# Peptides against a protein of PDB entry 5H65, part 233

Target 1, 294 residues: chain A of PDB entry 5H65
Amino acid sequence: QYLERTPLCAILKQKAPQQYRIRAKLRSYKPRRLFQSVKLHCPKCHLLQEVPHEGDLDIIFQDGATKTPDVKLQNTSLYDSKIWTTKNQKGRKVAVHFVKNNGILPLSNECLLLIEGGTLSEICKLSNKFNSVIPVRSGHEDLELLDLSAPFLIQGTIHHYGCKQCSSLRSIQNLNSLVDKTSWIPSSVAEALGIVPLQYVFVMTFTLDDGTGVLEAYLMDSDKFFQIPASEVLMDDDLQKSVDMIMDMFCPPGIKIDAYPWLECFIKSYNVTNGTDNQICYQIFDTTVAEDVI

## One batch from the design tools (peptide; made by RFdiffusion4, then SolubleMPNN)

Design b2_p29_3_s2 (from b2_p29_3, 13 letters changed)
Fold by OpenDDE base, seed 5:
Structure b2_p29_3_s2 (fold): chain B 294 residues (1-294), chain A 29 residues (1-29)
Amino acid sequence: as target 1 above (294 residues)
Amino acid sequence: MEIAPLTEEEKEYFKKVYEILSTILKQEA
């Protein structure tokens, strides 16, 4: 799709909705902190949520660790179970369930672990050694997902979250519906467990200025704008630095806007009604600013 | 799902896996 370049002054006079190609300077952006710009987005209900902080997860897993694994739920056709008793004052019990593929335990790099009673630190360490980890708890008749406020799946350093509003959680035995119990594709796991997976997105507001006018444009993007996945950036210092470098390039601190580089992007206008007030807003779409991001 | 018995080689392999898990969990105890 081809769009001719339109000056901001002309755009500001037009009714919504419309799509535009623009060339403008990034006068400013918010939030300034990268961590604050990464959110979780539901593709179904479109709610935006904060990525849970480590402290939040600590609390969730600590609470879960106070519960004793149910003996009757150990060692099913789906998984083999092993229980550890910690040597701390509380004698915390941790159950690890190794999910089997057609009755056979897969290799460690293909194995899904279900964890009861693990701390965040322990779970993270385990996720670095095994392919996939799901925090679980003992339900009445089956293992269940611990909580959607925690990741439903951890693979390496990536935490996969589900939408509380849109998900209808099913018990762990529903993983039996997966033919391939080695790859553990997040979307497949989510589907089996009745989870609507959340998407990591960059959420920012850009103030754009082309010399003819100024407008604010909203950015919500998963991996196109920076050519960096929002799902990975929080756990990778190099990726964080890359994003910071990109933003510093377009909006360098301590430099006058006249020296700023030009940004080519697509924006779409849309109407927003707040009571009796009708406003036209703008959103960046289908735009890439980084070409050589490694 | 049908459960198949593990071979001795497989048992040894998973024993090592269990040891890794035990090490990780004990470090947090």
Scores: peptide ipSAE 0.182, ipTM 0.710, DockQ to the pose 0.011
Fold by OpenDDE base, seed 4:
Structure b2_p29_3_s2 (fold): chain B 294 residues (1-294), chain A 29 residues (1-29)
Amino acid sequence: as target 1 above (294 residues)
Amino acid sequence: MEIAPLTEEEKEYFKKVYEILSTILKQEA
């Protein structure tokens, strides 16, 4: 829909909810650190979560590694299994299950691995060699997803997470419902396993100034604003540099705001009630970064 | 994709993984 450009001073006087097109300078933004601005968002319950840190994952996988794979669950019609005994003092058992496509094991670049007892380091390295990795554990009757606190699917450097609140986990044999067992589309895997996938999002607060007024706007965006997926940015230095470059372009350090470029964007206002106080807040939406030069 | 160097133990671990894979696929690792 077409929206006429509205000055911030006018917006600040209007009731919510409304949508606006604005032209403003990015006076400042928070958080300044990129890794702090990437969150996980559930599209169903709308819960925002932190992306788990390596330390958190280490604990989860370490705990999983203390559980011995159940021999009875090895080598099904769905997967072929191999057990590895580590050479450490604990003699840790690792089970690697290679998922087959119509009874045929695909090549490594198309193969899904189910991993029991692997460490984070091992799992990450395997995900760089195979198409996909799912951390699993031995259940009573079948392999099961290890924990939704850990990724349910790892592809390359991308960790796919599920919502604990909204998901109803199903056992690993439900992957049989997938006709294509080579591409391993994350949404399809999630659906088969009863998982509501979390979405990586950039979460930032922009302080916008158009010379008529100052307004704080909330940004929650997956891939539109920067034209860079939030799901990939944490593990890609080049993408990180690109985001930093964009932010430095709009909010250059060490110079006056008068020299800042103009940002064109859409914002929507909405009401927030905090106790007895009614507050109008603003959110950026449907916006790709663009600058105007006077 | 660039990853950290593997330890000797990890190399052996992956060797075993690749061996079974190659056996199943009737290919050389």
Scores: peptide ipSAE 0.062, ipTM 0.642, DockQ to the pose 0.014
Fold by OpenDDE base, seed 2:
Structure b2_p29_3_s2 (fold): chain B 294 residues (1-294), chain A 29 residues (1-29)
Amino acid sequence: as target 1 above (294 residues)
Amino acid sequence: MEIAPLTEEEKEYFKKVYEILSTILKQEA
């Protein structure tokens, strides 16, 4: 799409909603720390949530491990089960359920594991050896997802989360509805289990200055702005460094704004009503800055 | 726990799986 460049001073005088192409310098941004800018967004209720910390997950899985796997729920047509008893002081029982495809156990790279009583460390290690892992618990009549505060699906280093507000959880046997029990597409798994998957997003506020005016613009983006998936950045040091480098390039510390590079981007204005006060806000959209790093 | 009868393919599968799990869980399967 073609839009003429509009100076910020002109934009600030116009009514919303409108779309603009701008050329401005990134005076400042918040939050300053990358891990604080990565959030989980629900596509239905639009709530933004914090990505759970490792410590939070440890607690959840520790609590889950206090419950003994139900013997009657083992070895169904959907999965084969194996139970281990740890040699720790409490004799923790860990149940691993191997989901079958048409009654046949798939190869490890195609196998979904249901883990009951596992620690975060164990689950993460398993996710590196198998296709995916779902933390589960013994329900009254079937295995159930452990907790939506924890990932409902772990594939490699990717943690998939669901929205507590919008999800209507169904028992694990609903995975039978999946025709393909080898690829384990996160959206398909979520649908089968009644989960509304959350999306990783970068959330930042940019203060933009083109010399004619100053404007704050909101950034909420999954993978376009940095050309880096928000879902992967927290688990990859190289990706983190890349994002930091991009931000440092546009907003270098210890240098005056006059020396900052120009950022070309698209912004859209929108109205926000706060009581009796009407405010115009701005959001960055359809913008990729990775090309500017050249 | 053993699911019997097992085919040779299944035996090989479980052998590999149990080795992995035993390592991760730090105990014998």
Scores: peptide ipSAE 0.157, ipTM 0.697, DockQ to the pose 0.010
Fold by OpenDDE base, seed 1:
Structure b2_p29_3_s2 (fold): chain B 294 residues (1-294), chain A 29 residues (1-29)
Amino acid sequence: as target 1 above (294 residues)
Amino acid sequence: MEIAPLTEEEKEYFKKVYEILSTILKQEA
């Protein structure tokens, strides 16, 4: 889209909602730490959630590991099963179910594993060798997703989460409805299991200054602003470094704002009511920093 | 539900997979 540039001083005097094109300097931003800016967003109910920490996941999977896999649920038309007893003092049982495509086991790089009793470490290792991993538990009559507080699908280093509020979980046998049982598209898996998938997003507040005025703009973006997927950044040191470099470029430490580069971006205003207080807020949209730096 | 027996190809597949899993799960292959 195309809009004429509007100075911040003019924008600050106008009613919402409106869209603007601006040219401003990034005076400051919050949060300062990248890991604090990555959130999970539900496209349906629009709730924002924290990405679970490793420690949180460990607890969930440890709890899952205390439950014994139900032998009655082993080996169905959908999957072939194998159970291991660990050599640890507790003799933890781990069940791995290999999902078949039309009754045939796919290649490892196309295979979906359903895991009962696995630790986070084990699951992650498996996800690096197989196409996909779903943590599951034994239900009454079928395998079920373990917990929506944990990933419902792990592919390589990508952890896919679902919304607890919007999801209505269905049993694992519903994967039979998938025509393609090789690629395991996350959205398709989610649909089959009744999951509303969450989206990784960067969430930041920018303080913008163009010399005529100062305003705060909210950024919620998945992959456009930085040209880096929020879904991958937490698990990739190089991507993290790239984001940090971008932010340092726009807001270099120890340098006066007069020397900051100009950022061209689009913002939209909107009304927010907090009790009796009505305020206008601003959100960045349709902006890519790599292309909008002047 | 009736499940077809494993084919020879599937058996071979599982041998390879079991080796991988055994390593990951700290089990003997």
Scores: peptide ipSAE 0.176, ipTM 0.713, DockQ to the pose 0.010

Design b2_p29_3_s3 (from b2_p29_3, 12 letters changed)
Fold by OpenDDE base, seed 3:
Structure b2_p29_3_s3 (fold): chain B 294 residues (1-294), chain A 29 residues (1-29)
Amino acid sequence: as target 1 above (294 residues)
Amino acid sequence: MEKAPLTEEEKEYWKKVFEILEKILKQEA
């Protein structure tokens, strides 16, 4: 679909909902810090959540590490189990369960590890060496996901989270429903365990100015706008630098707005009602920033 | 762990895997 460019002054006078193509300068944006713009979004209940910090995860895993793995839940048809005792911390027990595919243990790079009693550091090390890790705990009759406040799946440096409100957790044995137990797709794992997966999103507010008017537009985007996944940016210094460079390019510090590059994007208007007050808001959609700026 | 009969190459492979685990988790129980 082709949309003609509309000046901001005209848009500001029109009723919602409508879609527009605009060309404007990025006068300012918020939040200014990248780590503050990355959120978790539930596609079902639409709540936005903060990404847990390392300190938050440390607490959760420390608490989990105080629980001893139940020997009765080890070595099932689904997984083979091995237990380690740490040399420090008064001999903490750590259980690693290796999920089998059709009764056969796959290669380590395809094997899902279930971890009981591991610290954040240990789990991260394991996820870097092994493709997929799920933090678990011993339940009454089966292994269970440790905590939805922590990742339900860690793959390399990517932490996958679930919605506490929308998820109805099922025990680990429900992984049996997966036909292929070598390619651990986060959505498939989530479905098996009754988890509604959260989506990493960039959440920002842009103040746009085309010389005819000023408009605030909301950005909620996972990977299209920057062509960088929000799910990877927090743990990759190079990606962070790239996003910072893009923002500095469109909104350079210490330079007058007249020298700013033009940003072309699509925005949609929508109505927001707060009591008796009706407000028109704007959201950026289907937009990728170009590296070549004119 | 209980898998179908392993070849010598597979045994060596898993040996290396467990060595990594030992380094991370310190000591076998």
Scores: peptide ipSAE 0.263, ipTM 0.752, DockQ to the pose 0.010
Fold by OpenDDE base, seed 2:
Structure b2_p29_3_s3 (fold): chain B 294 residues (1-294), chain A 29 residues (1-29)
Amino acid sequence: as target 1 above (294 residues)
Amino acid sequence: MEKAPLTEEEKEYWKKVFEILEKILKQEA
């Protein structure tokens, strides 16, 4: 993208929509806590959702565990099934379904596990050992996804979520449409099951100041701005520290703005109408933060 | 499980897999 720098004072006088290249200092940003800035975004309906907390998931899986696996749905052409009984007082039944590739079980690291009746802790342990896990329940005629409020796919420490509004769920047997049943690409799994996958995004508001004016710009980005995937940051302490370091570099605490580094970025303006009130808003786009020469 | 016969190597492999599962999920039903 080829744009010359435009001072903020000039931008603030112009009508939307337009695109700009700017050079400004990050006076402040919100939210200050990283966990509050990571959200789930639907690419179709554009709704922003909070990432479910561990406590939320616990409740969902606990509820799912109260329902006994249907024996009639065990061992199909798609998967082999094995049942375990926990040693707790209730004797909870847990079904694990191993998805086959052309009738053959692949290696464990390539095998998709369908888990029925598992707790969050058990599912997380399984995903760490076997990579790909889908929490399921017994439907009327087939296994079905447990709940879109929970991940439809867990791979290692990454939780993949789907949009409740935009998804039209299909039964587990629709995984048969996948030619390769070893790689388990999240988008392919989602498509097979009628899920519109949600995208992890960083959502932040930057207050930018270049000395000529002050402007608030909205940031919604998955992995370009920080060069860190929003999908992984919540589960990785090192990535969290990296994001914090980047933000501290541009907006150092306890330091006056005169000493702040300059941030170069692209912003686009757009109109927002609330009744009779017309407002111009700004969004950061196509921007990667890099270390500046200070 | 309802599947084709396994080779000895496959049997040993899955034996180890199920041992891990049993540690996580406890007693086989």
Scores: peptide ipSAE 0.267, ipTM 0.755, DockQ to the pose 0.010
Fold by OpenDDE base, seed 4:
Structure b2_p29_3_s3 (fold): chain B 294 residues (1-294), chain A 29 residues (1-29)
Amino acid sequence: as target 1 above (294 residues)
Amino acid sequence: MEKAPLTEEEKEYWKKVFEILEKILKQEA
């Protein structure tokens, strides 16, 4: 995939689609706030959606907490169950189901918890201690995933989401299909439950300038460009600082563009039709920020 | 998404929760 460098002025005159290697300065980028650039992307239907806010999750889990755990669904071959009654005025009941590996409870750090009736705060605290948590609800015949608008799996501070459009949810007993019930690989859990997992992506627009022309290029990347997973960045201050440092390096505030470092990247052009208007757009691909610049 | 430092009431609540959970898992605190 070796391409010779092409000046932006030449690219701007060419028809799409084409691929280019460029060397340009990052004049500006949008959005400026990192949290605004992180989205969820479906690899199947390609829909982009926002990462749910804490307030949205609170509502979902509050609603789930209004449902009483079904006693008939407790203590199966797959999991052992314990009911916790809160001391609030309503006496909320929380069911915790501990998934067994071959009929035996694993160590806490390897145990998957199915949480029924928990609040966001409680679930997050449990996930930090027990590593893997799935919010669930009592269905008619089995436990079911609570809501695809909420994470289907929480591991530590990482929230794994599924596509509501592409997923065909299956009951929790389908976790039995997993041979290893200790590692809880998100993709395996998703497959077992009929979930198409969403991918965290950085979504940004770069304004690139090589002195011959100016071009806007779209960036949608999960973990290659920054060498930082988009799935982890929102919950890790150090990773956030790293991304900010990279962006500040290429586009330092208060400094003239003449002093900016050169960014080498690949871009592809593509046609976009909006009514009768045909426009050529550009997207960054297969690009990693050079470490020597950091 | 943990909240700011837990209140004493919240600490007591979670202490009890984990004691129960630890018992179920047959593990010591």
Scores: peptide ipSAE 0.162, ipTM 0.663, DockQ to the pose 0.014
Fold by OpenDDE base, seed 5:
Structure b2_p29_3_s3 (fold): chain B 294 residues (1-294), chain A 29 residues (1-29)
Amino acid sequence: as target 1 above (294 residues)
Amino acid sequence: MEKAPLTEEEKEYWKKVFEILEKILKQEA
């Protein structure tokens, strides 16, 4: 799409909704810390939620680890099961279910592991080694996803989450509907299990100044703005540094705004009602800032 | 995620676990 550049002073006088192309300096942004800007967004109900912290996950998995795997649910046509006892004081039982492809165990890098009774640390170690892991628990008649507050799928260092509001969970045997049980595409897994997957998004507020006016613009973007996936940034120090570098470039600390680089972006205006007050807000869209930087 | 370094005991534990898993998956370590 093509839009002519509009000065902020003109935009500030116009009614919403409208779309604009602007050229402005990034005076400031919030939040300042990257980890605070990464959220989970539901594409269906549009709720925003925090990415669960390790502490929260620890509690969930610790609770799950107190439950003994049901022997009746082991070794089905879908998966082979192995159980071992930990050597720690708890002596807990950990079950690993290896999902088969057409009745045959695939290669380790293609095999989906269903983990029952594992700690966060153990699950993370297994996901790093075997690529795909689902935390599960013994249900009444089948294995079930452990908890939607925890990842429904862990691939390497990436945690995939589902929306509690929009999901209608199905038992693990529904993975049988997947013809290819080797690739384990998150969206396919989610669909099979009745999960609406959440999307990692950068959520930030930019204060933009072009010399004619100042406005605040909201940013909600998954991977286009920085050309860095929000889903990966929290687990990758290099990606974090890259984002920080980009933000420091546009909004350098200790430097006067006159020396800031110009940022070109698209913004859309929209109306927000807060009580009796009608306010016009702005959102950044279809913008990539890292194209010339990275 | 901050990963704490594994103790020797933990290393041995996981070594055994993965050996078992590899065997289960019909792969040679």
Scores: peptide ipSAE 0.165, ipTM 0.663, DockQ to the pose 0.014

Design b2_p29_3_s4 (from b2_p29_3, 13 letters changed)
Fold by OpenDDE base, seed 4:
Structure b2_p29_3_s4 (fold): chain B 294 residues (1-294), chain A 29 residues (1-29)
Amino acid sequence: as target 1 above (294 residues)
Amino acid sequence: MVKAPLTEEERKYFEEVYSILEKILKQEA
């Protein structure tokens, strides 16, 4: 949709909700650290949550690793199983389940690996070799997803998370509903297991100034604004550098705002009630970073 | 992302794990 450019001073006087096209300078933004701007968002309940830290995952997987795999759940029509005993003092048991496609074991790069009893370090290292890994545990009658606080699917360096509130977990045997057991599309895996996938999003607050006024605009975006997926940025140094370069371009440190480039973007206003106080907030939408020519 | 190299203990562990995995895959081939 075409929108005429509106100065910030005019926008600040108008009622919400409305949509605007603006041209403004990025005076400042928060958070300044990229890793702090990446969150997980549920498309159903709209809850925003932090991406779990390595320490959080370590605890979950360490706890899972204390559980002995159930022998009766090994080797089903869905998967072939192998037990590994570590050389540590306790002799920790790790069950590796190789999901078959119509009874045939796929090549390693196409094989979904179910891991029971692995540590975070082990799982991550194995996921580099096997491009699809699900951490699981022994349930009463079937293997089950280990914990929604941990990834339900790891593909390479990408961790896929599910919403605890909106998900109703089903057992691993429900993967049988997948016709193709080689591609392991995250959404398909999630659907089979009753998981509502969370979405990686960039969450930032921009302070925009066009010389007529100043307003704060909220940014929640998965891959449009930077043309970089939020789901990949945390594990890719080059992508991180790219985002940093973009932000430094629009908001260069140690330089006066007069020298900042102009940012053209779309914002929408909306009403927010905080107790008895009604305020108008702004959100950036449908915007890819671009420098406006003066 | 810069990853720390595997310790000797980790290397030995994963070599064994991978060996087991490879054997399973070969059995199905």
Scores: peptide ipSAE 0.044, ipTM 0.615, DockQ to the pose 0.015
Fold by OpenDDE base, seed 2:
Structure b2_p29_3_s4 (fold): chain B 294 residues (1-294), chain A 29 residues (1-29)
Amino acid sequence: as target 1 above (294 residues)
Amino acid sequence: MVKAPLTEEERKYFEEVYSILEKILKQEA
């Protein structure tokens, strides 16, 4: 991809839509906190959502744990079931269903677990051991996904979410449509269950200054800009530190902008209409962080 | 629903899995 470098002062005078290559300093950015920059994006309705916090998930799973697993839904051709009774005062029932591949139990590291009544802590531990876990509940005639406000699939430390607006949920038995019941590809699981999967994205607003002009550019990117997946950053301290280091490098605190490094990136302009007012906005695209040596 | 008897392979599998689950869930099988 080739574009001639264009100064910001020239860009600010041009009509949209257009694509540009720019060289500018990152004067400032928002939000300043990384966890506030990670969002969930629906590719269908384009709604941006907050990533649920542990506290939110705790509530959801606590509520789910108040429901008793239906004995009639255990041990189908799709899965084998086991129930545990906790030794707490209320005797919480926890059901774990082991999804079979053509009637045969796969290896533990390839086995999808369906869990009823599990806590967030238990589910996370299970996902680390078995790699794939779906929180479920007993429906009227079949197991169903517990809640789209919680992950529909947890694989290791990655939480996969679905769009409430765009999803039309189907029962768990629809996993039978999957020929391969060992790999558990998130998109395939989502399709089988009628879920529109949400995408983790970094969402930031950059104020860019090249000395000729200043403009704000919007960043919405999953894994290209930082070369770090947004889907993994919240659960990995090292990745978080890496992102922080990158941002501190381009926009160091307590330092004057004259000493900032130069950032090269691609931006596209687009029109936004608010009533009778037309506004030109800018978005960063197809960019991996790189700095120029002064 | 009547479940068929477990094969030896299935038995070994569940023994391993249940052991793991008991540790995670702090439950008795």
Scores: peptide ipSAE 0.148, ipTM 0.698, DockQ to the pose 0.010
Fold by OpenDDE base, seed 3:
Structure b2_p29_3_s4 (fold): chain B 294 residues (1-294), chain A 29 residues (1-29)
Amino acid sequence: as target 1 above (294 residues)
Amino acid sequence: MVKAPLTEEERKYFEEVYSILEKILKQEA
């Protein structure tokens, strides 16, 4: 899309909704810590929620590990099952179910693993090795997902979460509805299991200044602005460093704003009403990080 | 449901998987 540059002072005087192209300096931003800016967003109900911390997941999977796999649910037409018993004093049982494609076991790198009783550490190791893992528990008549506080699918280092508000969970046998049981596309898995998948997003507020005016613009972006997926950044130190470097470049600490680089971006205005309070807000959209050196 | 005996291909498949899982779980299958 093409828009002429509009100075912030002019934008601040105009009614919403409108779209603008701007050139401004990033005076400041919040939150300052990257891990605080990564959220989960529901595309249906639009709720924003925190990404579960490792400690939270540890508890969830620890609780799951206290449950014994149901022998009656092993070895169905959908999956083949194997059980391990830990040699520690508690004798924890871990069941791994290998999902078959039309009754045939796929290659290990294409095979979806359903795991009962695994710890977070074990599940993460499995997901790194086998690509696709779903933590499950034995239900009354079928294997079931853990509650949506846990990932419904782990692929490599990516944890896929579902919206508790919008999802209506279905049992594991509903994976039978998938014709291809090798690719394990997260959206397809979610659909089969009645899940509305959440989207990883960067959520930040930018204070923009072009010398004519100052405005705050909201950023909610999955992978375009930084050219880094929000879904991967929390699990990759190098990606985290990259985002930090980008932000430091646009808003360098200890330097006056006159020396800041120029940021070109698109913003849209919109109205927000709370009772008698009417406010115009701004959101960054369709923007990839780019700077003017001069 | 009880699965039929493993084919030779399935056996080899699970042997590979077991070796990986045993390392992860620090246990024998």
Scores: peptide ipSAE 0.156, ipTM 0.700, DockQ to the pose 0.010
Fold by OpenDDE base, seed 1:
Structure b2_p29_3_s4 (fold): chain B 294 residues (1-294), chain A 29 residues (1-29)
Amino acid sequence: as target 1 above (294 residues)
Amino acid sequence: MVKAPLTEEERKYFEEVYSILEKILKQEA
């Protein structure tokens, strides 16, 4: 889209809401650590929450592993089941259910595994060898998701989470409603199970300075700004390095701002009321990283 | 529900998968 460039000093004098194109230097940004900037966002209720840490998930799956798989829920028309006993956890039982497509087992790289009693480590190992994994537990009459504090779907290194506020969980047999039981598109799985999927987003506050004025702009973006998916960055060292390099380029440490590159971006203003105080805030939108020659 | 017996193809599939899972989960029950 096209907008005429507006200096920050002019923007700061105008009422909201409005959209602007700006050219400014990134004086500073928060948070400084990348892992702190990646959040989960609900597209329905707009709640922002932290991505669960490994330690958090360990506890969740450890608790789940204390439950014994129900033998009555094994081997349905939807899935074939196998039980394993671990060697190092006093005979912990782990159930793996292989979801079938029209009664036929798909290729391993297309197969959805339902896991009962697995540890985070085991689940991650399985997700690396199979297309998709769902942590489950034995419910009253069917397999069920553990809860939405755990990922409802793991594909490779990506953990898919759902919104507790907006979701109404349904039992695993609702996966039967899916026509394609090979690709396991996260949104389709979520819909079948009554889940509103959360979105990985970068959340940052940029302090922008164009020499005429300074303003703070909020960034909430999934994959456009850095051209890197927020959903993948936490599990990929190279992607993390790339983001860090981008930020260091725009805001180099130990260098004066006069030498910083210029950032072209779009911002929108909006009103925020805090009690009797009305504030104008700014958000970056529809922006991909691009620098101008100084 | 009563599950039908495994077909030959299913058996071969599970044999392959079980080898992988046994390495991950240590022991077959």
Scores: peptide ipSAE 0.159, ipTM 0.706, DockQ to the pose 0.010

